Peptides against a protein of PDB entry 7MKK. Designs and how they scored, part 10

Target 1, 71 residues: chain A of PDB entry 7MKK
Amino acid sequence: SMKEKVKAKLVEIRKFVPFIRRVRIDFQDTLSKVQGHRLDALVNLLDREDVSMSSLNKIEVIIDKLRTRFN

## One batch from the design tools (peptide; aimed at target 1 R69 F70)

Design b2_p14_5_s4 (made by RFdiffusion4, then SolubleMPNN; from b2_p14_5, 4 letters changed)
Fold by OpenDDE base, seed 4:
Structure b2_p14_5_s4 (fold): chain B 71 residues (1-71), chain A 14 residues (1-14)
Amino acid sequence: as target 1 above (71 residues)
Amino acid sequence: SEDQMLDELLEDLS
């Protein structure tokens, strides 16, 4: 079901939460205040279980971009 | 909103 697919994808995306947290901290002085806040919000969003597939797809792209820029 | 925040992050990283 779609619900099961969403949950499975959420589990996979959550594996990158430690990475996102590290980017937020390690580059705090480089990121703007609002960018830092958005990263915090992203981490908080991933604590929830009601994230949509649309959002998860966007988050996947975000993580790819973070990995490209911040390793 | 959640969607708006994600779009803004995408723009941040573009």
Scores: peptide ipSAE 0.789, ipTM 0.950, DockQ to the pose 0.957
OpenDDE base, seeds 1, 2, 3, 5: peptide ipSAE 0.788, 0.786, 0.788, 0.788; ipTM 0.949, 0.949, 0.950, 0.950

Design b2_p14_6 (made by RFdiffusion4)
Pose (drawn by RFdiffusion4):
Structure b2_p14_6 (pose): chain A 71 residues (1-71), chain P 14 residues (1-14)
Amino acid sequence: as target 1 above (71 residues)
Amino acid sequence: SLVDEIEEAVDEIP
């Protein structure tokens, strides 16, 4: 059943791509280069669909961790 | 992995 379980989570999770893109730009002045890079690769990855469930769970937490360290 | 490296970079942000 997991096959799809992914697609659903990716759909809901993709609503944060603009949020993350904003965090990257507004605070380019606050964060390191390696934080800028990893934040971009995060966007690039959320744009694909060969995305593991095990990484989407890592990504929900990483998003909860930016909804509160910024915003 | 790349996602672990992203998590580490995010944990560095206060």

Design b2_p14_6_s1 (made by RFdiffusion4, then SolubleMPNN; from b2_p14_6 with V3I E7Q)
Fold by OpenDDE base, seed 4:
Structure b2_p14_6_s1 (fold): chain B 71 residues (1-71), chain A 14 residues (1-14)
Amino acid sequence: as target 1 above (71 residues)
Amino acid sequence: SLIDEIQEAVDEIP
């Protein structure tokens, strides 16, 4: 089901939460205030269970961009 | 949306 697919994708994406947190902390001095806040919001969003598949797909792209830039 | 705002902010990170 779509619900199960969302759940599975969320589990996979959550594996990168520690990485996102690390980026947020390690580059805190170079990130703008808004950039830091948005990274915090991203982590908070991934703690929720009501994230849509559309959002998860966008988050996957965001994580890929972060990985390319920071590790 | 929130995710769009996050995406925009990340896109601006050098």
Scores: peptide ipSAE 0.725, ipTM 0.939, DockQ to the pose 0.889
OpenDDE base, seeds 1, 2, 3, 5: peptide ipSAE 0.724, 0.718, 0.721, 0.725; ipTM 0.938, 0.937, 0.938, 0.939

Design b2_p14_6_s2 (made by RFdiffusion4, then SolubleMPNN; from b2_p14_6 with V3I D11N E12S)
Fold by OpenDDE base, seed 4:
Structure b2_p14_6_s2 (fold): chain B 71 residues (1-71), chain A 14 residues (1-14)
Amino acid sequence: as target 1 above (71 residues)
Amino acid sequence: SLIDEIEEAVNSIP
């Protein structure tokens, strides 16, 4: 079901939360306040259970961009 | 949306 797919994708994406936190911390001095805040918001968003598939797909792209730029 | 704002912010990171 769609609900099951959402849950599965959320589980997979959450595996990158430590990476996002690491980026936020390691580059805190080089990120703008807004950029840092948005990374914090991203982590907080992934703690929620009501994230849509559409949002998860966008988050996946965001994480890929972070990985490209920050390893 | 919040996600769009996050994406925009990430896109702005050099």
Scores: peptide ipSAE 0.738, ipTM 0.941, DockQ to the pose 0.884
OpenDDE base, seeds 1, 2, 3, 5: peptide ipSAE 0.737, 0.735, 0.735, 0.737; ipTM 0.941, 0.940, 0.940, 0.941; seeds 2, 3 fail the geometry check

Design b2_p14_6_s3 (made by RFdiffusion4, then SolubleMPNN; from b2_p14_6 with V3I E8K)
Fold by OpenDDE base, seed 5:
Structure b2_p14_6_s3 (fold): chain B 71 residues (1-71), chain A 14 residues (1-14)
Amino acid sequence: as target 1 above (71 residues)
Amino acid sequence: SLIDEIEKAVDEIP
């Protein structure tokens, strides 16, 4: 079901939360306040259980972009 | 949306 797919994708994406947190900390001096806030918001969003599939798909793209630029 | 703003912010990181 779609519900099961959403849950599975959320589990996989959450594996990158430590990476996102590390980027936020390591590059804090380079990031603008807005950029730092948005990364914090991304982590907070992944703490939720009611994230839509469309949002999760976008988050996956965002994480890929972060990985490309920050190792 | 929030997720779109997050993506925009990431794209603009120097």
Scores: peptide ipSAE 0.748, ipTM 0.942, DockQ to the pose 0.844
OpenDDE base, seeds 1, 2, 3, 4: peptide ipSAE 0.747, 0.744, 0.746, 0.747; ipTM 0.942, 0.941, 0.942, 0.942; seeds 2, 4 fail the geometry check

Design b2_p14_6_s4 (made by RFdiffusion4, then SolubleMPNN; from b2_p14_6 with V3I D11N)
Fold by OpenDDE base, seed 5:
Structure b2_p14_6_s4 (fold): chain B 71 residues (1-71), chain A 14 residues (1-14)
Amino acid sequence: as target 1 above (71 residues)
Amino acid sequence: SLIDEIEEAVNEIP
């Protein structure tokens, strides 16, 4: 079901939360306040269980971009 | 939306 797919994708994406947190901290001095806030919001969003599939798909792209830019 | 704002901010990181 779609519900099961959403849950599975959320579990996989959450594996990158430590990476996102590390980027936020290591590059804090080079990030604008807005950029830092948005990364914090991304982590907070992944703490929720009611994230839509469309949002999760976008988050996957965001994480790929972060990985490309920050190792 | 929030996720769109996050994506935009990430895209603008130098």
Scores: peptide ipSAE 0.704, ipTM 0.934, DockQ to the pose 0.850
OpenDDE base, seeds 1, 2, 3, 4: peptide ipSAE 0.700, 0.700, 0.703, 0.703; ipTM 0.933, 0.933, 0.934, 0.934; seed 4 fails the geometry check

Design b2_p14_7 (made by RFdiffusion4)
Pose (drawn by RFdiffusion4):
Structure b2_p14_7 (pose): chain A 71 residues (1-71), chain P 14 residues (1-14)
Amino acid sequence: as target 1 above (71 residues)
Amino acid sequence: EEDEMLEELLEELE
């Protein structure tokens, strides 16, 4: 059943791509280079679909961790 | 590599 379980989470979880992209730009002045890079690779990844469930769970937490460090 | 990068990003955010 997992097969799909992914697609669903990726759909919901893609609503934050604009939010991340905003965080990267508004605070390019606040964050390191290696934070800028990893934030980009995060966007690039959320743009693919060969995405593991195990990584989407890591990504929900990473997002909860920036809905509160910023914003 | 992608998982390691995600773990490093989480550590940096915490």

Design b2_p14_7_s1 (made by RFdiffusion4, then SolubleMPNN; from b2_p14_7 with E1S E7D)
Fold by OpenDDE base, seed 1:
Structure b2_p14_7_s1 (fold): chain B 71 residues (1-71), chain A 14 residues (1-14)
Amino acid sequence: as target 1 above (71 residues)
Amino acid sequence: SEDEMLDELLEELE
């Protein structure tokens, strides 16, 4: 079901939470305050159980961009 | 909102 697919994708995306946290801290001086707050909000969002597939797809792209620039 | 925040991040990281 779609609900099961969302849960599975959420589990996979959560594997990148440590990476997002690392970017937030390691590049704190490069990131603006608002960028830092958005990354914190992103991590907090991934702690929730009610994240939509649309949001998870966006987050996947965000992670890819972060990896390109900060890894 | 959540969706707006994600859209802002996507735009900023483009």
Scores: peptide ipSAE 0.755, ipTM 0.942, DockQ to the pose 0.908
OpenDDE base, seeds 2, 3, 4, 5: peptide ipSAE 0.754, 0.754, 0.755, 0.755; ipTM 0.942, 0.942, 0.942, 0.942

Design b2_p14_7_s2 (made by RFdiffusion4, then SolubleMPNN; from b2_p14_7 with E1S E7D E12M; failed a check: a repeat of another design)
Amino acid sequence: SEDEMLDELLEMLE

Design b2_p14_7_s3 (made by RFdiffusion4, then SolubleMPNN; from b2_p14_7 with E1S E4K E7D)
Fold by OpenDDE base, seed 1:
Structure b2_p14_7_s3 (fold): chain B 71 residues (1-71), chain A 14 residues (1-14)
Amino acid sequence: as target 1 above (71 residues)
Amino acid sequence: SEDKMLDELLEELE
């Protein structure tokens, strides 16, 4: 079901939470305050159980872009 | 909102 697919994708995306946290801290001086707040909000969002597939797809792209620039 | 925040991040990282 779609609900099960969302849960599975959420589990996979959560594996990148440590990476997002690392970017937030390691590049704190490069990131603006608002950028830092958005990354914090992103991590907090991934702690929730009610994240939509649409949001998870966007987050996947965000992670890819973060990896390109900060890894 | 959640969606707006994600859209802003996507735009910023483009």
Scores: peptide ipSAE 0.763, ipTM 0.944, DockQ to the pose 0.905
OpenDDE base, seeds 2, 3, 4, 5: peptide ipSAE 0.761, 0.762, 0.762, 0.762; ipTM 0.943, 0.943, 0.943, 0.943

Design b2_p14_7_s4 (made by RFdiffusion4, then SolubleMPNN; from b2_p14_7, 4 letters changed)
Fold by OpenDDE base, seed 3:
Structure b2_p14_7_s4 (fold): chain B 71 residues (1-71), chain A 14 residues (1-14)
Amino acid sequence: as target 1 above (71 residues)
Amino acid sequence: SEDKMLDELLEMLE
């Protein structure tokens, strides 16, 4: 079911939460206030269970871009 | 909103 697919994808995406936190900390002095806030909000969003498949697909792209730019 | 925040992140990283 779609519900099961969402849960499975959320589990996979959550594996990158430590990486997102690392980017936020390592580049804290370089990021603007709004950029830092957005990364914090992203981490907080991934703590929830009611994230849509559409949002998870966007988050996957965001993580790929973060990995490219911040290693 | 959640969607707007994610869209702004995508734009930030372009």
Scores: peptide ipSAE 0.731, ipTM 0.939, DockQ to the pose 0.916
OpenDDE base, seeds 1, 2, 4, 5: peptide ipSAE 0.730, 0.728, 0.730, 0.730; ipTM 0.939, 0.939, 0.939, 0.939

Design b2_p14_8 (made by RFdiffusion4)
Pose (drawn by RFdiffusion4):
Structure b2_p14_8 (pose): chain A 71 residues (1-71), chain P 14 residues (1-14)
Amino acid sequence: as target 1 above (71 residues)
Amino acid sequence: EELEELDELLEELF
């Protein structure tokens, strides 16, 4: 059943791509280069669909961790 | 410190 279980989460979780893109730009002045890079690769990845469930769970937390360290 | 912690999580992902 997991096959799909992914698609669903990726759909919901892609609503934060604009949020992440904003975080990257507004605070390019606050964060390191390696933080800028990994934030971009995060966007590039959320744009694919060969995405593991095990990584989406890591991505939900990484997002909860920037809904509160910023915003 | 908080951004270092976030960076560690991003490093674990990638």

Design b2_p14_8_s1 (made by RFdiffusion4, then SolubleMPNN; from b2_p14_8, 6 letters changed)
Fold by OpenDDE base, seed 5:
Structure b2_p14_8_s1 (fold): chain B 71 residues (1-71), chain A 14 residues (1-14)
Amino acid sequence: as target 1 above (71 residues)
Amino acid sequence: SELEELQKELDSLF
C-alpha cells in the first residue's frame, strides 16, 4: 500500500538524521542563525509521522545537497 | 507550502 511505501521511505530518510545533527553542531560557528534554524526545522520534519511521499522526495533532494556541501 | 519554502531557502544556502 501507499501507506507502507511512505513508512519504508521515511525509515530510509531518517538514517540521515544523525548526519544532519552533526552538520548543525560541527559547523555551528560557521553557519548563520538562519542556516542553523533551517537544519533544526529539517530534523523536526523527519520526526513527524504525517509526512507525504512528495515531501519525503523533496527532503531527499535537500539531504543530497547537504551531503555535497558538508560531506 | 511550508516545505516548499524550506526547500527554496535551503537550496539557496547549501
Scores: peptide ipSAE 0.172, ipTM 0.746, DockQ to the pose 0.116
OpenDDE base, seeds 1, 2, 3, 4: peptide ipSAE 0.143, 0.141, 0.140, 0.137; ipTM 0.726, 0.723, 0.723, 0.717

Design b2_p14_8_s2 (made by RFdiffusion4, then SolubleMPNN; from b2_p14_8, 5 letters changed)
Fold by OpenDDE base, seed 5:
Structure b2_p14_8_s2 (fold): chain B 71 residues (1-71), chain A 14 residues (1-14)
Amino acid sequence: as target 1 above (71 residues)
Amino acid sequence: SDLDELLELLDELF
């Protein structure tokens, strides 16, 4: 079911939370204030259980951008 | 949705 797929996708995306937190801290001096605030918001967002598949796919794209830019 | 608006802002910023 779609519900099961969403739950599975959320589990996979949450594996990147430690990476996002590291980017926020390690690059704090090079990130703009708004970029830092948005990363904090992204981490907080991943605590939610009511996220759609569409939103999860968008989050995955954002994480891929972060991985490319900050490794 | 409010969440989609936040995600769009994130996508534009990085």
Scores: peptide ipSAE 0.433, ipTM 0.880, DockQ to the pose 0.127
OpenDDE base, seeds 1, 2, 3, 4: peptide ipSAE 0.429, 0.432, 0.429, 0.428; ipTM 0.878, 0.880, 0.879, 0.878

Design b2_p14_8_s3 (made by RFdiffusion4, then SolubleMPNN; from b2_p14_8, 5 letters changed)
Fold by OpenDDE base, seed 5:
Structure b2_p14_8_s3 (fold): chain B 71 residues (1-71), chain A 14 residues (1-14)
Amino acid sequence: as target 1 above (71 residues)
Amino acid sequence: SDLEELQKLLDELF
């Protein structure tokens, strides 16, 4: 079902939460306040259970960009 | 609170 697919995708994306948190902390002086707040929002979003597949696909793209830029 | 808005803004910054 789509519900199970979303659940599986969320599990995979959550593997990058420690990375996002590290970027937020390690580059705190480099990031603008708005960038920092939005990284916090991204982490908070991944703690939710009501994220759609569409949202998860977009979040995956964002994480890929973060990995390219910061790792 | 709009997830689509958040995603757009994050995409613009990163």
Scores: peptide ipSAE 0.130, ipTM 0.690, DockQ to the pose 0.154
OpenDDE base, seeds 1, 2, 3, 4: peptide ipSAE 0.120, 0.116, 0.122, 0.120; ipTM 0.706, 0.704, 0.706, 0.704

Design b2_p14_8_s4 (made by RFdiffusion4, then SolubleMPNN; from b2_p14_8, 5 letters changed)
Fold by OpenDDE base, seed 1:
Structure b2_p14_8_s4 (fold): chain B 71 residues (1-71), chain A 14 residues (1-14)
Amino acid sequence: as target 1 above (71 residues)
Amino acid sequence: SDDEELLELLDELF
């Protein structure tokens, strides 16, 4: 079901939460305040259970950007 | 949605 697909995608995306947290802290001096705040919000979003598939797909793109730039 | 707006902002920032 779509619900199960969303749950599976969320599990996969959550594997990158430690990486996002590392970017937020390790590059805090490089990041602007707004960039840091938005990364905090991203981590908070991934703690929720009601994230849409559309959002999860967009998050994956953002994580790819972060990986390219910071890892 | 609020989530989509946040994600658009993130996409613009990075």
Scores: peptide ipSAE 0.641, ipTM 0.919, DockQ to the pose 0.129
OpenDDE base, seeds 2, 3, 4, 5: peptide ipSAE 0.640, 0.636, 0.638, 0.634; ipTM 0.919, 0.918, 0.918, 0.916

## One batch from the design tools (peptide; aimed at target 1 L45 L66)

Design b2_p15_1 (made by RFdiffusion4)
Pose (drawn by RFdiffusion4):
Structure b2_p15_1 (pose): chain A 71 residues (1-71), chain P 15 residues (1-15)
Amino acid sequence: as target 1 above (71 residues)
Amino acid sequence: SELDELLEELEEEIE
């Protein structure tokens, strides 16, 4: 059943791509280079579909961690 | 920071 269980989460979770992209730009002045890079690779990844469930769970937390460190 | 650790772990998986 997991097969799909992914697609669903990726759909819901892709609604944060603009949010992340905003965080990267508005605060390029606040964050490191390696933070800028990893935030980009995060966007690039959320754009693919060979994405593991185990990584989406890590991405939901990584998003909850930015909804509160910024915003 | 916790965020940096999480992003490093995710980068390793991506690689």

Design b2_p15_1_s1 (made by RFdiffusion4, then SolubleMPNN; from b2_p15_1 with E12K E15K)
Fold by OpenDDE base, seed 4:
Structure b2_p15_1_s1 (fold): chain B 71 residues (1-71), chain A 15 residues (1-15)
Amino acid sequence: as target 1 above (71 residues)
Amino acid sequence: SELDELLEELEKEIK
C-alpha cells in the first residue's frame, strides 16, 4: 500500500538525519542564516509521520544535493 | 504550504 511505501521511504531517508545535522553544524558559518534554519526545519520535518510521498521524493533530491556538495 | 516552500527553496538553494 501507499502507506507502507511512505513508511519505508521515511525509514530510508531518516538514515541521513545525522548527515544533515553535521552539515548544518560543520558549515554553519558558510551557510546563510536562512539556509541553516531550513536545514534545521528539514531535520524536524523528518521526525514527522504525516509526510507525503511527494514530499519525501523532494527531500531525497535535497539530500542528494547535500551529499554532492558536502560529501 | 510552508512545507512545500521549505522543500522548494532548499532544492533551489543547495547546488
Scores: peptide ipSAE 0.322, ipTM 0.832, DockQ to the pose 0.175
OpenDDE base, seeds 1, 2, 3, 5: peptide ipSAE 0.314, 0.321, 0.313, 0.307; ipTM 0.830, 0.831, 0.827, 0.826

Design b2_p15_1_s2 (made by RFdiffusion4, then SolubleMPNN; from b2_p15_1, 5 letters changed)
Fold by OpenDDE base, seed 2:
Structure b2_p15_1_s2 (fold): chain B 71 residues (1-71), chain A 15 residues (1-15)
Amino acid sequence: as target 1 above (71 residues)
Amino acid sequence: SDLDKLLDELMEEIK
C-alpha cells in the first residue's frame, strides 16, 4: 500500500539525518544564514510521520544536491 | 504546504 511505501521511504530518508546535521555544522560558514535555518527545519520535520511521498521524493533530491556540493 | 515551500526553497538554493 501507499502507506507502507511512505513508511519505508521515511525510514530510508531518516538514515541521512546525521549527514544533514553534519553539513549544517561543518559548513556553517559556507551556508547562508537562511540556508542553515532551513536545514535545521528540515531535520526537525523529518522527526514527524505525516510526510507525503511527494515530499519525501523532493527530500531525496535535496540530499543528492547536498552530497554533490558538500561531499 | 509549509513543508513543500521549505523543500522548494532548498531545492532552489542548494546547488
Scores: peptide ipSAE 0.518, ipTM 0.895, DockQ to the pose 0.174
OpenDDE base, seeds 1, 3, 4, 5: peptide ipSAE 0.517, 0.512, 0.517, 0.514; ipTM 0.895, 0.893, 0.895, 0.894

Design b2_p15_1_s3 (made by RFdiffusion4, then SolubleMPNN; from b2_p15_1, 4 letters changed)
Fold by OpenDDE base, seed 5:
Structure b2_p15_1_s3 (fold): chain B 71 residues (1-71), chain A 15 residues (1-15)
Amino acid sequence: as target 1 above (71 residues)
Amino acid sequence: SELDKLLDELMEEIK
């Protein structure tokens, strides 16, 4: 079901939370304040259970961009 | 939504 797929994807995406936190901290001087705040918000959002597949797909793209730029 | 707005902004700015 879509619900199960969402939960599975959320588990996978959450594996990158430590990475996002590290980017936020290690590159604080590189990121704009706005970008930093957005990353903080992103981390907090990943604690939620009510995230859509669409949002998770976007988050995956964002993580890929972060990996490309910062790792 | 606020979430979508946040994500869209991040997708645009983080390159």
Scores: peptide ipSAE 0.554, ipTM 0.903, DockQ to the pose 0.175
OpenDDE base, seeds 1, 2, 3, 4: peptide ipSAE 0.551, 0.553, 0.545, 0.552; ipTM 0.902, 0.903, 0.902, 0.903

Design b2_p15_1_s4 (made by RFdiffusion4, then SolubleMPNN; from b2_p15_1 with E15K)
Fold by OpenDDE base, seed 3:
Structure b2_p15_1_s4 (fold): chain B 71 residues (1-71), chain A 15 residues (1-15)
Amino acid sequence: as target 1 above (71 residues)
Amino acid sequence: SELDELLEELEEEIK
């Protein structure tokens, strides 16, 4: 079901939370305040259970960009 | 949604 797919995707994306946290800390001096705050918000967002597949797909794109830029 | 808007903004900032 779609519900099961969303839950599975969320579990997969949550695996990158430690990475996002490390980017936020390791590059704090090179990130703008706005960028830093947005990364914090991203981490907080992934603690939620009510995230759509559309949002999760966008988050995946963001993570890919973070990986390209920061490791 | 506000969440989708945040994600869109983040996508633009992180290039």
Scores: peptide ipSAE 0.214, ipTM 0.776, DockQ to the pose 0.174
OpenDDE base, seeds 1, 2, 4, 5: peptide ipSAE 0.158, 0.158, 0.157, 0.209; ipTM 0.727, 0.727, 0.727, 0.773

Design b2_p15_2 (made by RFdiffusion4; failed a check: a repeat of another design)
Pose (drawn by RFdiffusion4):
Structure b2_p15_2 (pose): chain A 71 residues (1-71), chain P 15 residues (1-15)
Amino acid sequence: as target 1 above (71 residues)
Amino acid sequence: SELDELLEELEEEIE
């Protein structure tokens, strides 16, 4: 059943791509280069669909961790 | 930081 379980989460979880993109730009002045890079690769990844469930769970937390470090 | 650790782990997994 997991097969799909992914698609669902990626759909919901893609609503934050604009949020991340905003965090990256507004605070390019606050964060390191290696933070800028990883935040881009994060966007680039959320744009693919060969995305593991094990990575989406890691991404939900990475997101909860930015909804509160910023915003 | 915790966020940096999480992003590093995600980068390693992507690679």

Design b2_p15_2_s1 (made by RFdiffusion4, then SolubleMPNN; from b2_p15_2 with E11M E12K I14M)
Fold by OpenDDE base, seed 5:
Structure b2_p15_2_s1 (fold): chain B 71 residues (1-71), chain A 15 residues (1-15)
Amino acid sequence: as target 1 above (71 residues)
Amino acid sequence: SELDELLEELMKEME
């Protein structure tokens, strides 16, 4: 079911929460305030259970770009 | 929504 797929996707995406937190901290001095706040918001978002598959797919793209930019 | 706006801005900035 879509619900099960969403949960599975969320579990996979959440594996990158520590990475996002590290980017936020390690690059705090090079990130703009708004960028830092957005990363914080992204982490907080991933604590939610009501995230759509569409949103999760977008988040995955964002994480991939973060990985490319910040190792 | 706030979430949609957040994701939109993040995607835009990271292009």
Scores: peptide ipSAE 0.480, ipTM 0.881, DockQ to the pose 0.175
OpenDDE base, seeds 1, 2, 3, 4: peptide ipSAE 0.478, 0.477, 0.472, 0.477; ipTM 0.881, 0.881, 0.879, 0.880

Design b2_p15_2_s2 (made by RFdiffusion4, then SolubleMPNN; from b2_p15_2 with E8S E15K)
Fold by OpenDDE base, seed 2:
Structure b2_p15_2_s2 (fold): chain B 71 residues (1-71), chain A 15 residues (1-15)
Amino acid sequence: as target 1 above (71 residues)
Amino acid sequence: SELDELLSELEEEIK
């Protein structure tokens, strides 16, 4: 079911929360203020369970971009 | 939604 797929995707995406937090801190001087705030918001968002599949797919793209830019 | 808007802005800014 879609519900099961969302739960599975959320579990996979949450594996990158430590990475996102690390980028936020280690590159704080490189990131703009607004970018830092948005990363904080992203981490907080992944703590919730009411995230749609479409949002999770967008988050996956964002994580890929973060990995490309920040290793 | 505002959430999707936030994600879209973040996706555009993080290059």
Scores: peptide ipSAE 0.286, ipTM 0.820, DockQ to the pose 0.174
OpenDDE base, seeds 1, 3, 4, 5: peptide ipSAE 0.267, 0.251, 0.281, 0.259; ipTM 0.810, 0.801, 0.817, 0.805; seed 3 fails the geometry check

Design b2_p15_2_s3 (made by RFdiffusion4, then SolubleMPNN; from b2_p15_2, 4 letters changed)
Fold by OpenDDE base, seed 5:
Structure b2_p15_2_s3 (fold): chain B 71 residues (1-71), chain A 15 residues (1-15)
Amino acid sequence: as target 1 above (71 residues)
Amino acid sequence: SELDELLDELMKEME
């Protein structure tokens, strides 16, 4: 079911939370305040259970871009 | 939604 797929994807995406936190901290001086706040918000959002598949797909793209830029 | 707006902005800035 879609619900099960969402949960599975959320589990996979959450594996990158430590990475996002590290980017936020390690590059704090490089990131704008707005970008920093957005990363903080992103981490907080991943604690939620009501995230759609569409949103998770976007988050995955964002994480890929973060990896490209910061790792 | 606020979430969508956040994600859209992040995607835009990371391009």
Scores: peptide ipSAE 0.534, ipTM 0.896, DockQ to the pose 0.175
OpenDDE base, seeds 1, 2, 3, 4: peptide ipSAE 0.534, 0.533, 0.524, 0.532; ipTM 0.896, 0.896, 0.894, 0.896; seeds 1, 3 fail the geometry check

Design b2_p15_2_s4 (made by RFdiffusion4, then SolubleMPNN; from b2_p15_2 with E11M I14M)
Fold by OpenDDE base, seed 5:
Structure b2_p15_2_s4 (fold): chain B 71 residues (1-71), chain A 15 residues (1-15)
Amino acid sequence: as target 1 above (71 residues)
Amino acid sequence: SELDELLEELMEEME
């Protein structure tokens, strides 16, 4: 079901929360305040259970871009 | 929504 797929996707995406937190901290001095706040918001978002598949797919793209930019 | 706006902003910044 879509619900099960969302749950599975969320589990996979959440594996990158430590990475996002690390980027936020390690690059705090190079990130703008706005960028830092957005990363914080992203982490907080991933604590939610009511995230759509569409949103999760977008988040995955964002994480991929973060990985490319911040190793 | 706030979430959609956040994601849009992040995608734009990371592009």
Scores: peptide ipSAE 0.354, ipTM 0.846, DockQ to the pose 0.175
OpenDDE base, seeds 1, 2, 3, 4: peptide ipSAE 0.254, 0.353, 0.348, 0.353; ipTM 0.802, 0.845, 0.843, 0.845

Design b2_p15_3 (made by RFdiffusion4; failed a check: near_copy:native)
Pose (drawn by RFdiffusion4):
Structure b2_p15_3 (pose): chain A 71 residues (1-71), chain P 15 residues (1-15)
Amino acid sequence: as target 1 above (71 residues)
Amino acid sequence: EDDDTMLDELLEDLE
């Protein structure tokens, strides 16, 4: 059943791509280069679909961690 | 594997 279980989470979890993108730009002045890079690669990844469930769970937390470090 | 490593490093940076 997991096959799809992914698609669903990726759909909901892609609603934050604009949010991330905003965080990256507004605070390019606040964050390191290696934080800018990993935040971009995060966007680039959320744009693919060969995405592991084990990575989407890591991504939900990484997002909860920036809904509260910023915003 | 590279993506997982990058995501773990990003989580550490955020914490």

